# Peptides against a protein of PDB entry 3WG5: the designs that were tried, part 77

Target 1, 218 residues: chain A of PDB entry 3WG5
Amino acid sequence: LAKNIVYVAQIKGQITSYTYDQFDRYITIAEQDNAEAIIIELDTPGGRADAMMNIVQRIQQSKIPVIIYVYPPGASAASAGTYIALGSHLIAMAPGTSIGACRPILGYSQNGSIIEAPPKITNYFIAYIKSLAQESGRNATIAEEFITKDLSLTPEEALKYGVIEVVARDINELLKKSNGMKTKIPVNGRYVTLNFTNVEVRYLAPSFKDKLISYITD
Target 2, 218 residues: chain A of PDB entry 3WG5 as posed
Amino acid sequence: LAKNIVYVAQIKGQITSYTYDQFDRYITIAEQDNAEAIIIELDTPGGRADAMMNIVQRIQQSKIPVIIYVYPPGASAASAGTYIALGSHLIAMAPGTSIGACRPILGYSQNGSIIEAPPAITNYFIAYIKSLAQESGRNATIAEEFITKDLSLTPEEALKYGVIEVVARDINELLKKSNGMKTKIPVNGRYVTLNFTNVEVRYLAPSFKDKLISYITD

## One batch from the design tools (peptide; made by RFdiffusion4, then SolubleMPNN)

Design b2_p13_5_s4 (from b2_p13_5, 7 letters changed)
Fold by OpenDDE base, seed 3:
Structure b2_p13_5_s4 (fold): chain B 218 residues (1-218), chain C 218 residues (1-218), chain A 13 residues (1-13)
Amino acid sequence: as target 1 above (218 residues)
Amino acid sequence: as target 1 above (218 residues)
Amino acid sequence: MSYVEIEVLGARR
C-alpha cells in the first residue's frame, strides 16, 4: 500500500522573507512527493507583515494541506504567527502554547516600548484577520479581538472558541485527532478530508542557509 | 566667538530599527552640544516603514535642525529615504544622486518580483507622504507621484519642482548655499534661520555596533 | 528596487 507521507518541518523565530523561503521550500518538497499533508511546527513571536501575507498566500496556493502546529510546549503563534495559522488548512496547538496578540505595531522605540500602528493600518489588519477567519470558518469575533484587545488564548480556549481545530501533545496525537477532518480552506479549490491512516512521517531539516539566518536573527 | 558647530554623520544602507538608533544617537549628540545643525549624509535604497516613521518623528522632535544630504554622488534617498528627507528641516542632494521611488511594497517574491501593497496601504502612504510635503512646504503633487508613478528625480529636477532646497557637491557648498535659509519645518515650534557663518564641522563616526550591523545587512 | 517595506506585525521582543 503506497504509504501516505506526512511531512513535518520546523519554523522557529521571527517571520521574515527567509521564513517565507522556508515555507515555500518545505511545501514544495511535500507537494513534489504528493504528501497527504505537511505539518509545520511553528514557534514565532511574530514578524514582518509582508512576509506573513506572502506565507499566507503560499499556504493558500498549496497543492497539499498545510497544518500549522504550535509546538513544542512553550511555543507561540503570536502576531504574524496567528495570521499564518488562520490562513492554514488546519490549526493544532500543543498544551502550554499560545495564539493571538495580533495588534499591528510599527516597531519598538528605543526604550522598548511599542510604537502603535496608525488606525488605518490597524483597521486594515482587522479586516484582513477577519477575512482569514471567515474564509476558514473560524471565529472572526475572536480574530478581531486578537487585535483590538491584544487577546492571547490557550489551546483549550482557542479550541473552545472555534479558533483552532486540534489540541495535541505530539505529532502522533495530532495525526490521530485530525484524521477524517476536513480542511478549513480549499486545497486546489476543494475541501480535503485528511486521511492519516497508515502514514509515514518524514521530517524535513532546515537548510544550512536557514540555520545560519536563524542564528543571525536570534 | 563660540564656534557654531555643525555635525555631519553618515547613514547608509537599509532603513531598519538600527538606523533609527543611529539617527537618535547622532541627533542626541548634536543636541547635547547645542549644534547649529546636524547634516545626515544619507544613502539608502529604502527599508522598513516602521523605522522610517520613527525616524521622521525623531527628526521632528529634534531640538536642532536636521539636514538630510543625499550624498555622495551615486547615492539615493529612495523609498523610505524620501519620506525621511521630506520629514526633515532641509533637504540637499549632491549631483548624480536620486530621490523618490516611494511605492509601498509588501516585499519581494521568490523570483525577486515586487509584492504590491494593498490599496489601503498605498492610500495610507499617499496621505502620509503628502502630509510630509505639505507640512514642509514642499511639492505635495510630486510627493504623491513618488508613489503613484514610482517617480525618481535628479537633484536638479527635485530642486526645480520644489521637493528639495539645495543642490551641493560637498559639505562646504551645502553650508554656503543653505546659510540664511529657513527650516522647512519647525525646530521646537519655531522656524529657524540657518546660520553657517564661521562654523566648525565635526564628523560623527558610526559605533562599532553600527558597523557590525551594517556589515550584516549589506 | 526601492521599497517601503511595511513591517506592521512587530515581533514581540
Scores: peptide ipSAE 0.203, ipTM 0.620, DockQ to the pose 0.566; fails the geometry check
Fold by OpenDDE base, seed 2:
Structure b2_p13_5_s4 (fold): chain B 218 residues (1-218), chain C 218 residues (1-218), chain A 13 residues (1-13)
Amino acid sequence: as target 1 above (218 residues)
Amino acid sequence: as target 1 above (218 residues)
Amino acid sequence: MSYVEIEVLGARR
């Protein structure tokens, strides 16, 4: 019998290769225990495109549903965080959070100014973010505007426009509201109906390595 | 009568938004004077993908042929420099130079290590570099291997494999060897036959701004 | 600041 377990883990800060390792570790633990799902509490200003795309791929290859939860209030899934969310099985947001602002850049100049991405790169990410939205049955027009207009949405707007599936104040409300929902993308080739009836919630702590990396990237 | 003028300018160092400004300025000067061509002496380890793609577009929109010349001996058209060359009307290399090593990265970690690009980004640049090679009638297989194998070629190899058009020791030999060649891509929608008979060579100096930027990015 | 970085850098000699 699959354990009625839901894992919860936090990923905070910039998206890097080390954040990929965190996602991989967290999902692997949840897969090994045959969890019903894992919820990732996400708070990120963005980060690296490569790490982002690898994280999306790791989520899509998960043996269990991966829920991105923009939490706590005041958190954001900005830039790379939006792509990760759109690549996931379900998106939730807490009140007072934000999603969007996905314009790609080539980094920062020596003076700290943004170096803009050329149109070809921007167009690639437009196509990519739209594909993530379309594959998940989410609003591809808004996904494009996260880049072209550098648009950011509230949870209420994101829900209204069909970018996300749930607005929830905490894990308990999230589990309650998402119970019986189908994943927006397949798990191992099949859409899964979430079963959060009588689940045990288990929190995963960051490893020492995870804590060290977070400290360096802050 | 189009002035039998060939401009020569140098672009050295990392490819940035400021290098785009240099390309734009140099090509604009040559266009205004109705030059037969402009030769850009290129020496770069690479740089930003956005700036690179904008430079390629600026070259392709030129009213006159733009020749990329990897010069002097010891110079390279590495990474972004290879894309720029493949997007140009003609490529020349001096003996003792190199071209290739085009694997995209997401930048450097805080410790200075390379952050790898995810497969999706790598595949995008594979498609892009192959398109540049195909559009210019150059070796698309080798162009792909510049990424997939991080391949670098000598001038002799690059010529042999149909990546470049000319090996030349100096500007005079370049003009002599390329005289009568057709551009590998169109100029304003037409393939142009280069006419370097009785040409005046004019050197463009970097502006004060160009010099300042080069100093900061070194 | 919200960003997605992409660079094409060759071997720094």
Scores: peptide ipSAE 0.047, ipTM 0.314, DockQ to the pose 0.314
Fold by OpenDDE base, seed 4:
Structure b2_p13_5_s4 (fold): chain B 218 residues (1-218), chain C 218 residues (1-218), chain A 13 residues (1-13)
Amino acid sequence: as target 1 above (218 residues)
Amino acid sequence: as target 1 above (218 residues)
Amino acid sequence: MSYVEIEVLGARR
């Protein structure tokens, strides 16, 4: 029986338009090969709202399940990363990672202080993040609190509160635990049951451009 | 009599955190040399609001006059560029340039369509852009219309409406026309009269990092 | 297209 393919790619750093390009490229490759799923190892402190929204849309338009995996230990799906995760087909976290802290900001002042978003922006993103949570059958109350309380959760808390689906220490454990799970949002209009019983893992490397951008943004 | 120094630097492309670094570097160099002013040749379609606000603040904190010069012909101070200009000590435009189109957006959808900012964000930026105009003694009504009507102006219109101070075809004409003008905002708490009678023009080049970023963002 | 891009989601530095 031909092994189903699962792709694994890493996205690290700030969420930008270039991050969208990375998501798009990785998902497209996995789609072209009719992969069972793609796992995106995500480590982000956050980033741009537009890029985030576009990434969410790209994930939702995927012809295959997109799994956001907050990895490795010490990584975070902070701010934009949380939205992306909540917009995905499955969220996994490694032990020692975090999710949340979604308070929208206009940015950072010269002294590094946060320029607060006006309440109106905050309310927009509250509505948005709640919609992502609701659509994915995840905890919309906690999603709101990611903004209103700038809440951050451990993997164990996130699992307990129904924000995420899997806690896994590595790709193998992730595949094992998520095998037979239904996607939290539809793939091509249908909830898909993940089949990781006989899969080949393929790692996607960053492009040269991706490496260059990461070097500059770091 | 020792020639007063006027620095000229170019900032081109999207307004980002890297653009802030460019502004900061250029202004710092000019400050260190006690320049009469720095002229920033600006060509931007816009960019990030946070970076824009930080750039405005950096300009306002400058120990020397910062002149925004929309240059060359065909360039624009669009969106974020307009805010930056309105926050500066003097605005000049070359013939065939434009200013305005300041409607805030959340970004671009995957199909390239604009994700509109909620009205609440729009209103925030209306208040902000009006404050910049008022503080600089520029046309706050037109500043509002840059957002509410997505208005763009020619140099001639911008001058006529009191948005900008100078129309100039090149640096020499700019220096000539702006000589003896008062800054539109204070420098170190005082309105400064520009003295370009006996000046040496020094051009600042982009750093290697600046060139690399421009190459990647283009 | 001219845009004021609102970074609404600050990356925690």
Scores: peptide ipSAE 0.149, ipTM 0.547, DockQ to the pose 0.730; fails the geometry check
Fold by OpenDDE base, seed 1:
Structure b2_p13_5_s4 (fold): chain B 218 residues (1-218), chain C 218 residues (1-218), chain A 13 residues (1-13)
Amino acid sequence: as target 1 above (218 residues)
Amino acid sequence: as target 1 above (218 residues)
Amino acid sequence: MSYVEIEVLGARR
């Protein structure tokens, strides 16, 4: 029986327009092969809101399930990463990772202090993050608190509060635990039940350009 | 039986004089074909007040119903987009979208800080947005709070408060839910009952000029 | 704490 394909790709570092290109490329490859899903191993401190919103839209337009996996241990889906996760079809976290801290800022002053976002912008992102949570059937109260309280959660807390769906140590445990789960948002207008009983895992490597830009921005 | 036509077009990005040209072109095409309605898929962070006011006037002068649909998930009708929506014949939002954050600003300083509008300008837009809400039978109190509190709402909140009329995941659900609804403002001096029982959906593509300008302004 | 750098999109009039 032809094995269903699951793609795995890594996105690490700041969320930028280039990170959008990575998401778009990875999802497009998985779509072309009619994969059962793509798993994005995410480790980000955050980044640009415009790029984040574009990434969320790209995930929501995906023809296949996009699973955000905060991995490896020590990784985070901070700020923009949390929005991306909340916009995805399934969220998993490895033990020793974190999610949250979503308060928008305008940037950093010369002294390294945060330039606060005005209430207009903060309220916009509160509405936005709550919408993502509500659409996905995730905890909208906690999603708001990621901004208003700058809350960060462990995997166990995030699972307990209904922010995420799975805690898994590795890809194999993730596949095992998420097998038979429904996507938290639709794929092509339908909620999909994930089937990981007989899958081939294919790893997507970053392009040379991906490696170079990550090297320059790190 | 000749199918009634519904046009769908996308407007994405900043509200400018060029965005007015897009609205005008799309509505004109739909008017020429005596369409049952045009649906504008709107995703905007806001833009210029002059362009916004012209767009509102163009919508109000339309010979056919203009439905603003905040779409796709992750999209917003922020700032100028909210005014445009409130000036339209029907507002719909997809899950995961937002509306609001309408406080006028004069611009951004070199440090990225907001240049506040003086009270005279703020009060002008309060009166303007309340008028749009009142004319459309929408919540004028919340419309004012979009400015005074820089409020942003989810689709569910906006529906609950009577700011919008429909929450819909896609065009098909929008057509189904809005079928038999009356327009919130007149079309050619009359409130129209929408008839979407047997419609053909026609998508209007952006012109080459539209694509180029979006590419340059992004 | 890494925050969403919001490019304050231009003057929302």
Scores: peptide ipSAE 0.063, ipTM 0.296, DockQ to the pose 0.223

Design b2_p13_6_s1 (from b2_p13_6, 8 letters changed)
Fold by OpenDDE base, seed 5:
Structure b2_p13_6_s1 (fold): chain B 218 residues (1-218), chain C 218 residues (1-218), chain A 13 residues (1-13)
Amino acid sequence: as target 1 above (218 residues)
Amino acid sequence: as target 1 above (218 residues)
Amino acid sequence: MSGVELEVLSDTR
């Protein structure tokens, strides 16, 4: 029987294999406890495309709804973070956060300048991000423009354009607003109606390994 | 009951999240069929640290022995490939292959020059690669020097220094030489003696997705 | 040959 439990965990920093491990660990814990959902408070400048794609797959394979919450105020779901959000069951943003800026790069030069991705890579990620948007019933045109125009949106704009589902100041408002919403992608092949009536919120802390690797990559 | 089956699959190109997916798929198939082992023919110039770390974890979680085979002649297990190999149950190399060159970089500049990793990152991976070598009973000093000296070894040197376990020209010689060897790391908490007596070899082909993403990243 | 390439493909910095 599903428990009236919602997990909340934080993922901050670059999207890496360690970030995948964090997602996997957090989702697995919530799955094992038959949680109603897990909310991932996400604050990322971006990261690795490969790690991002693995994270998206892990979210899509989740036995429970995974909500990406761009939080706290001042946070962003930049680049890889946007892809992850678009691959999730529901996207929320706090006021004062951002989403977008999804243009792939090959890295940074010695002088800190961006090395542009070749057209082949850019076009691949255009197709990929559009697919994520389409599969989740979100604005695929804006998703493409996150790459082609390096567009970055406010929560209010993202909501208006149909990129995200909720603007919320905190977890309590998020739970209130998302209660009764259907997931934008299936859970185990079915769209789920979120039930956040009388839920217990459980916060997951980063493991020691999580803290160590975050410290090393920051 | 374990079947007298050994799977063989190829992984070629950059280590990415897709490479993780390939490893996961291949190992999962072999696990489901209760194979004696899976041999991964690896040819990689390196890739992403995060994907590499996930692959190492996936190998370590395998229910069956995973043998990394640097193959064919002319192939390499460079950088991330070396880490993956050091994280596996057994390492083999074909004559004319290489292993090593593990110095972390932040990427390539616009002019194609390497952007050096900061000391913090380099030291992290030194500790990590030494841990992999120590856990597998392999030469941790050489593993460190794969980073600090950007050392690259031949199969014969790698065998001599205790970095790898087998030099073999082909799958048949590999099976013959590795028959009766103990895995260098545990399988489900126990060191396993490989039994390749009267085994059927099954080759796994890349999926359509594998081919597509390989084509895009090449 | 490149060590651990931190190819930040999608670093939006």
Scores: peptide ipSAE 0.033, ipTM 0.278, DockQ to the pose 0.352; fails the geometry check
Fold by OpenDDE base, seed 1:
Structure b2_p13_6_s1 (fold): chain B 218 residues (1-218), chain C 218 residues (1-218), chain A 13 residues (1-13)
Amino acid sequence: as target 1 above (218 residues)
Amino acid sequence: as target 1 above (218 residues)
Amino acid sequence: MSGVELEVLSDTR
C-alpha cells in the first residue's frame, strides 16, 4: 500500500521575496510527489506585504493542502505570518507560540519608531484580512482586531475564538489531531478531507540560498 | 454548433502604460475572434491615474463585454483597479479578495510617507468615480467613500452594497453565475445579455514584454 | 493628470 507522504519544511525569519521562493519550492516539491499535504513550520516576526500576498496566492494555488504550523514553542506567526496562516488550508500552533499583531506600517524611522500606515493602507489590509478569514471560515472579527487593536493571541485563545484549527505539541500530534479534518479552503476547487493514516513524514531541507538569506535576515 | 468563445487573460501588478497595452492587446484579440466576452483576472495594488483612465476608455470602447474578475484569492482591485472595475461591463470577485482604497496621491516622499493630493485633484476623482458608478448602475455613494474614507470592501460587502455583480471562486462558477446577466454598461451602444452556455474558455498568455514588465514591477 | 498615483504599498510587521 503506497504510503501517503506528508512533507514538512521550515520557514523562519522575515517575510521577503526570498521567503516566497521558499514557499514556492517547498510546495512544488510536495505537489510533484503528490503528497497528502505539506506542513510549513512557520516562525516569523512579519515582513513585506507584497511578499506576503504572493505567498498567500501561492498557497491558495497549491494542488495539495498547505498546513501552516507555528512551531517550535516560542515561535510566532506575527503580522505577515498571520495573513499567511489565514490564507492556508489549516492552521496549527504549538503551545508557547503566538499569532496576530497585524497592523500595517510603512517602516521604521531612523530612531526606530514606527512610521504608521495611512488609513488608506490600514483599511485595505482590514478588508484583505477579513476576506481571508471569511473565505476560510475563520473569525473575521478577530482578524480585523489583529489590525485595529494590534491583538495577539495564544494558541488556546486562537483556537477558542475560531482563528486556528489545531493546537499541537509536535508533528505527530498535529497529524493525529488534523486527521479527518477538512481543509478550510479548497484544494483544486474542492474541500479535502485530510488523511494522515499510515503516512511517511519527509522533511525538506533549506537550500543553500535559503540558509544564506535566513542568516542575513536574522 | 459553433461554440461561443470566452477569453480569459491575467493582468497583475501596477497599473501603467504597459498595463494599458496589455488590456488593448487582450481585448483586441477577443474582438477579432468575435468572442462572447473577455474575462480579465485582475490583481493590482493600483498605479498611475492616466493609465487607469486610458484603460477605462479602452474597456468602454470594446466591441465585446469586458468582465473584470478580481482573482485569485488574495488579489486586489486596489485604487486604480477599482476605477477600472467600475468602468467595466461586469465585476466579479473571488472570495478572499478586496476592492477599494481609491484616494488619489501625488506619490511617496523619501521617508515613505504619502504625499496627499490637493483638494482639486481629490474632488476631480470623486466626480470621476461617481460617474463610473452612475453609468454602470453601481453604488455611487460607496464609490465616493472609496476616496473620502479610503474604504475597502470584501467581496461579500461589495456585492451587498451593489458595487459588484458576482462573487465566484473560479472561472466556471463565474460563467455559471453571470450567465443571463446584462452588462452594466453598453457594448456598441446596447446592453448585452451574457450567454455562457456551451462556451469554450480560451486563455491568453502574456507576451514576453508583459512578463518582463511584471517582473520589474514586482 | 500626470503624477497622480492610486496604489497601496505597505509593509507588515
Scores: peptide ipSAE 0.027, ipTM 0.266, DockQ to the pose 0.123
Fold by OpenDDE base, seed 4:
Structure b2_p13_6_s1 (fold): chain B 218 residues (1-218), chain C 218 residues (1-218), chain A 13 residues (1-13)
Amino acid sequence: as target 1 above (218 residues)
Amino acid sequence: as target 1 above (218 residues)
Amino acid sequence: MSGVELEVLSDTR
């Protein structure tokens, strides 16, 4: 029987339009090869709300399961990263990572103080994040509290509260633990059961353009 | 002969006072064990200038060599990260990482536009970054251009221009390539030759507090 | 220097 292919790629840093391009590229490659899934090793402090929403849409439009893996240890899926994770087919976290702190801000003042979002914007994102959680069968109350309380969670807490599906130390453990799980949201209108038996893991690297733009935006 | 100990830790996200605490903790642990070095896997978009300067000072005050390793692939030592790297005893980068883009800003406006730093502040950081480069025997012209041109570099470019010392795919290659190198700045007033022959690699994890605060700031 | 950010990208948290 032909080996199931699982792609692994990394997305790191602020969530921007460039990050969208990375998601799109990585997912497209995995789609073209009819992969069983793509695992995105995510590490982000957050970023732009518009880019985040576009990324969520791109994930939800994927022809294959997109697994967000908060990795490596010390990484976070902070703010926009949490939204992205909640919009994905499966969330995993490595020990020593975090998820949450989703309160929207308008930016930073000249003195480095946070410019608070008006209630209208905050309420919009509360509704949005709750929708993501509800659609994925994840804890919508905690998702809301990621905003209202600026709550952050450990992997164990996130698992306990039903925010994420897997705690795994590495890709092999992730594959092992997620094998046989159903996607939390549909792929092409259907909940997919992940089959990581006899898989070939393929790593995707940043494109030259990705390197250049991460190079430029950095 | 007793194995030389090398610590490896990760610092990711925005450079803040909390990031300083992480650097301080990690370096202190490695100092206490009289490690040959600590390798900090750094991935940052930048952060606060004050925290950055404190981190640089902490690195320079280290009783052991502090190696900044821009890692994993896709990571950056952007802005404040570049300053930190330039203030360190050795800089390494993984393929697919970036360094540079050091132009200071005062923050972001409500519309997400950058608030430019006044010339006085920009000039201060030009002088500062040049000083870091000069003291470490690194390319001060390029360091200045990290600000004046918002220049970012690939690992190969950074190596070519004499900004960094090592391009390495992983910790093992880093240890291999940096073995026998002299630190670019003194440790306790002396340039140290790194000895990574027969080393024990020890990984440091985020403390509970680190997890909690990264948890909170995320 | 309080209020100086050395960030390349605006993180909208």
Scores: peptide ipSAE 0.039, ipTM 0.313, DockQ to the pose 0.140; fails the geometry check
Fold by OpenDDE base, seed 2:
Structure b2_p13_6_s1 (fold): chain B 218 residues (1-218), chain C 218 residues (1-218), chain A 13 residues (1-13)
Amino acid sequence: as target 1 above (218 residues)
Amino acid sequence: as target 1 above (218 residues)
Amino acid sequence: MSGVELEVLSDTR
């Protein structure tokens, strides 16, 4: 029987324009091979809002399901990572990971204090994150609170509140639990039922460029 | 009878990227020798949050149990050290040590005052530390209070409240008391019962580089 | 929006 391919790739570090290039490369490879899905193991403290929005768009334009997996234990989908997750076809988290803390900032002052974003910017991202949650059938109230209260959640809380879909310890458990789930947003205009019954897992390694940039930005 | 090897190594000082390298080196050596466990004698006032998170991940990726031992008497697993401990397979403390005080900061001002972390960051680490505690079956309420109340505990308090697993005066007592205990997090996806009945203790010395960097940062 | 950051940069000392 022809095996359905599931790609797994890792994205770690700050969300930047280079992170967009990583997402684009990984998703493109998986699309070209008509994979059942791609799983992105995400670990990020956040990053640039513009890069984040581009990544969300790239995910939503994917020809295959993109599963954001906050992994490994100790990882986070913080700030920009939360937006990316909420924009994806399925969110999974490993035990010991976190999601949230989405309040926008304009940077850090010389004294290390956060430069607060003006209400205009904050309200923009409130509307944006609520829209991502609503579109994906996830908890829009909690999504707003990721900003207004700088809320962060455990996997168990996030699952309980309907922010994420799966808590899984590893890729095998993720595939097992997500098998038969529908994507939370459409793929090519249709919600897709994930089929992981006869799966070949293929790992995508970072390119040399990806490694170098990650090394410089870390 | 083939003796089970237990490695003992020391990590002292601030948690930095160099401390990650120490953890990685020590755990790798113990993994290569298929040790029953590695005990890390930890004494830290804290350090970098990013390095801490990387260390937690490295511990959780270990092929063998990693026991964090707050040692010697007078040592602490303060701030970042508490996170590391909560992310480990077993926590022990010597009498006269402390754990806690986990409130994140952005650094110190020129006048020596703490630059407070914004609620965004504080809430992120509340979720993170709670997740570590929950994953390891440790007291998540107390873990949160390490941040919200900047709580610090004695070994006896930490044991009583279910934050740590062992109070031990030395390595021999630690091995004796922890023999037959299950790891609080899985090793390679499985909870391991520690077997210290036929043990050879091997001490790992800091590398020359480790000594030099520790000397510069302390 | 250019210049907006969504990140957690912190120290735990």
Scores: peptide ipSAE 0.026, ipTM 0.268, DockQ to the pose 0.124

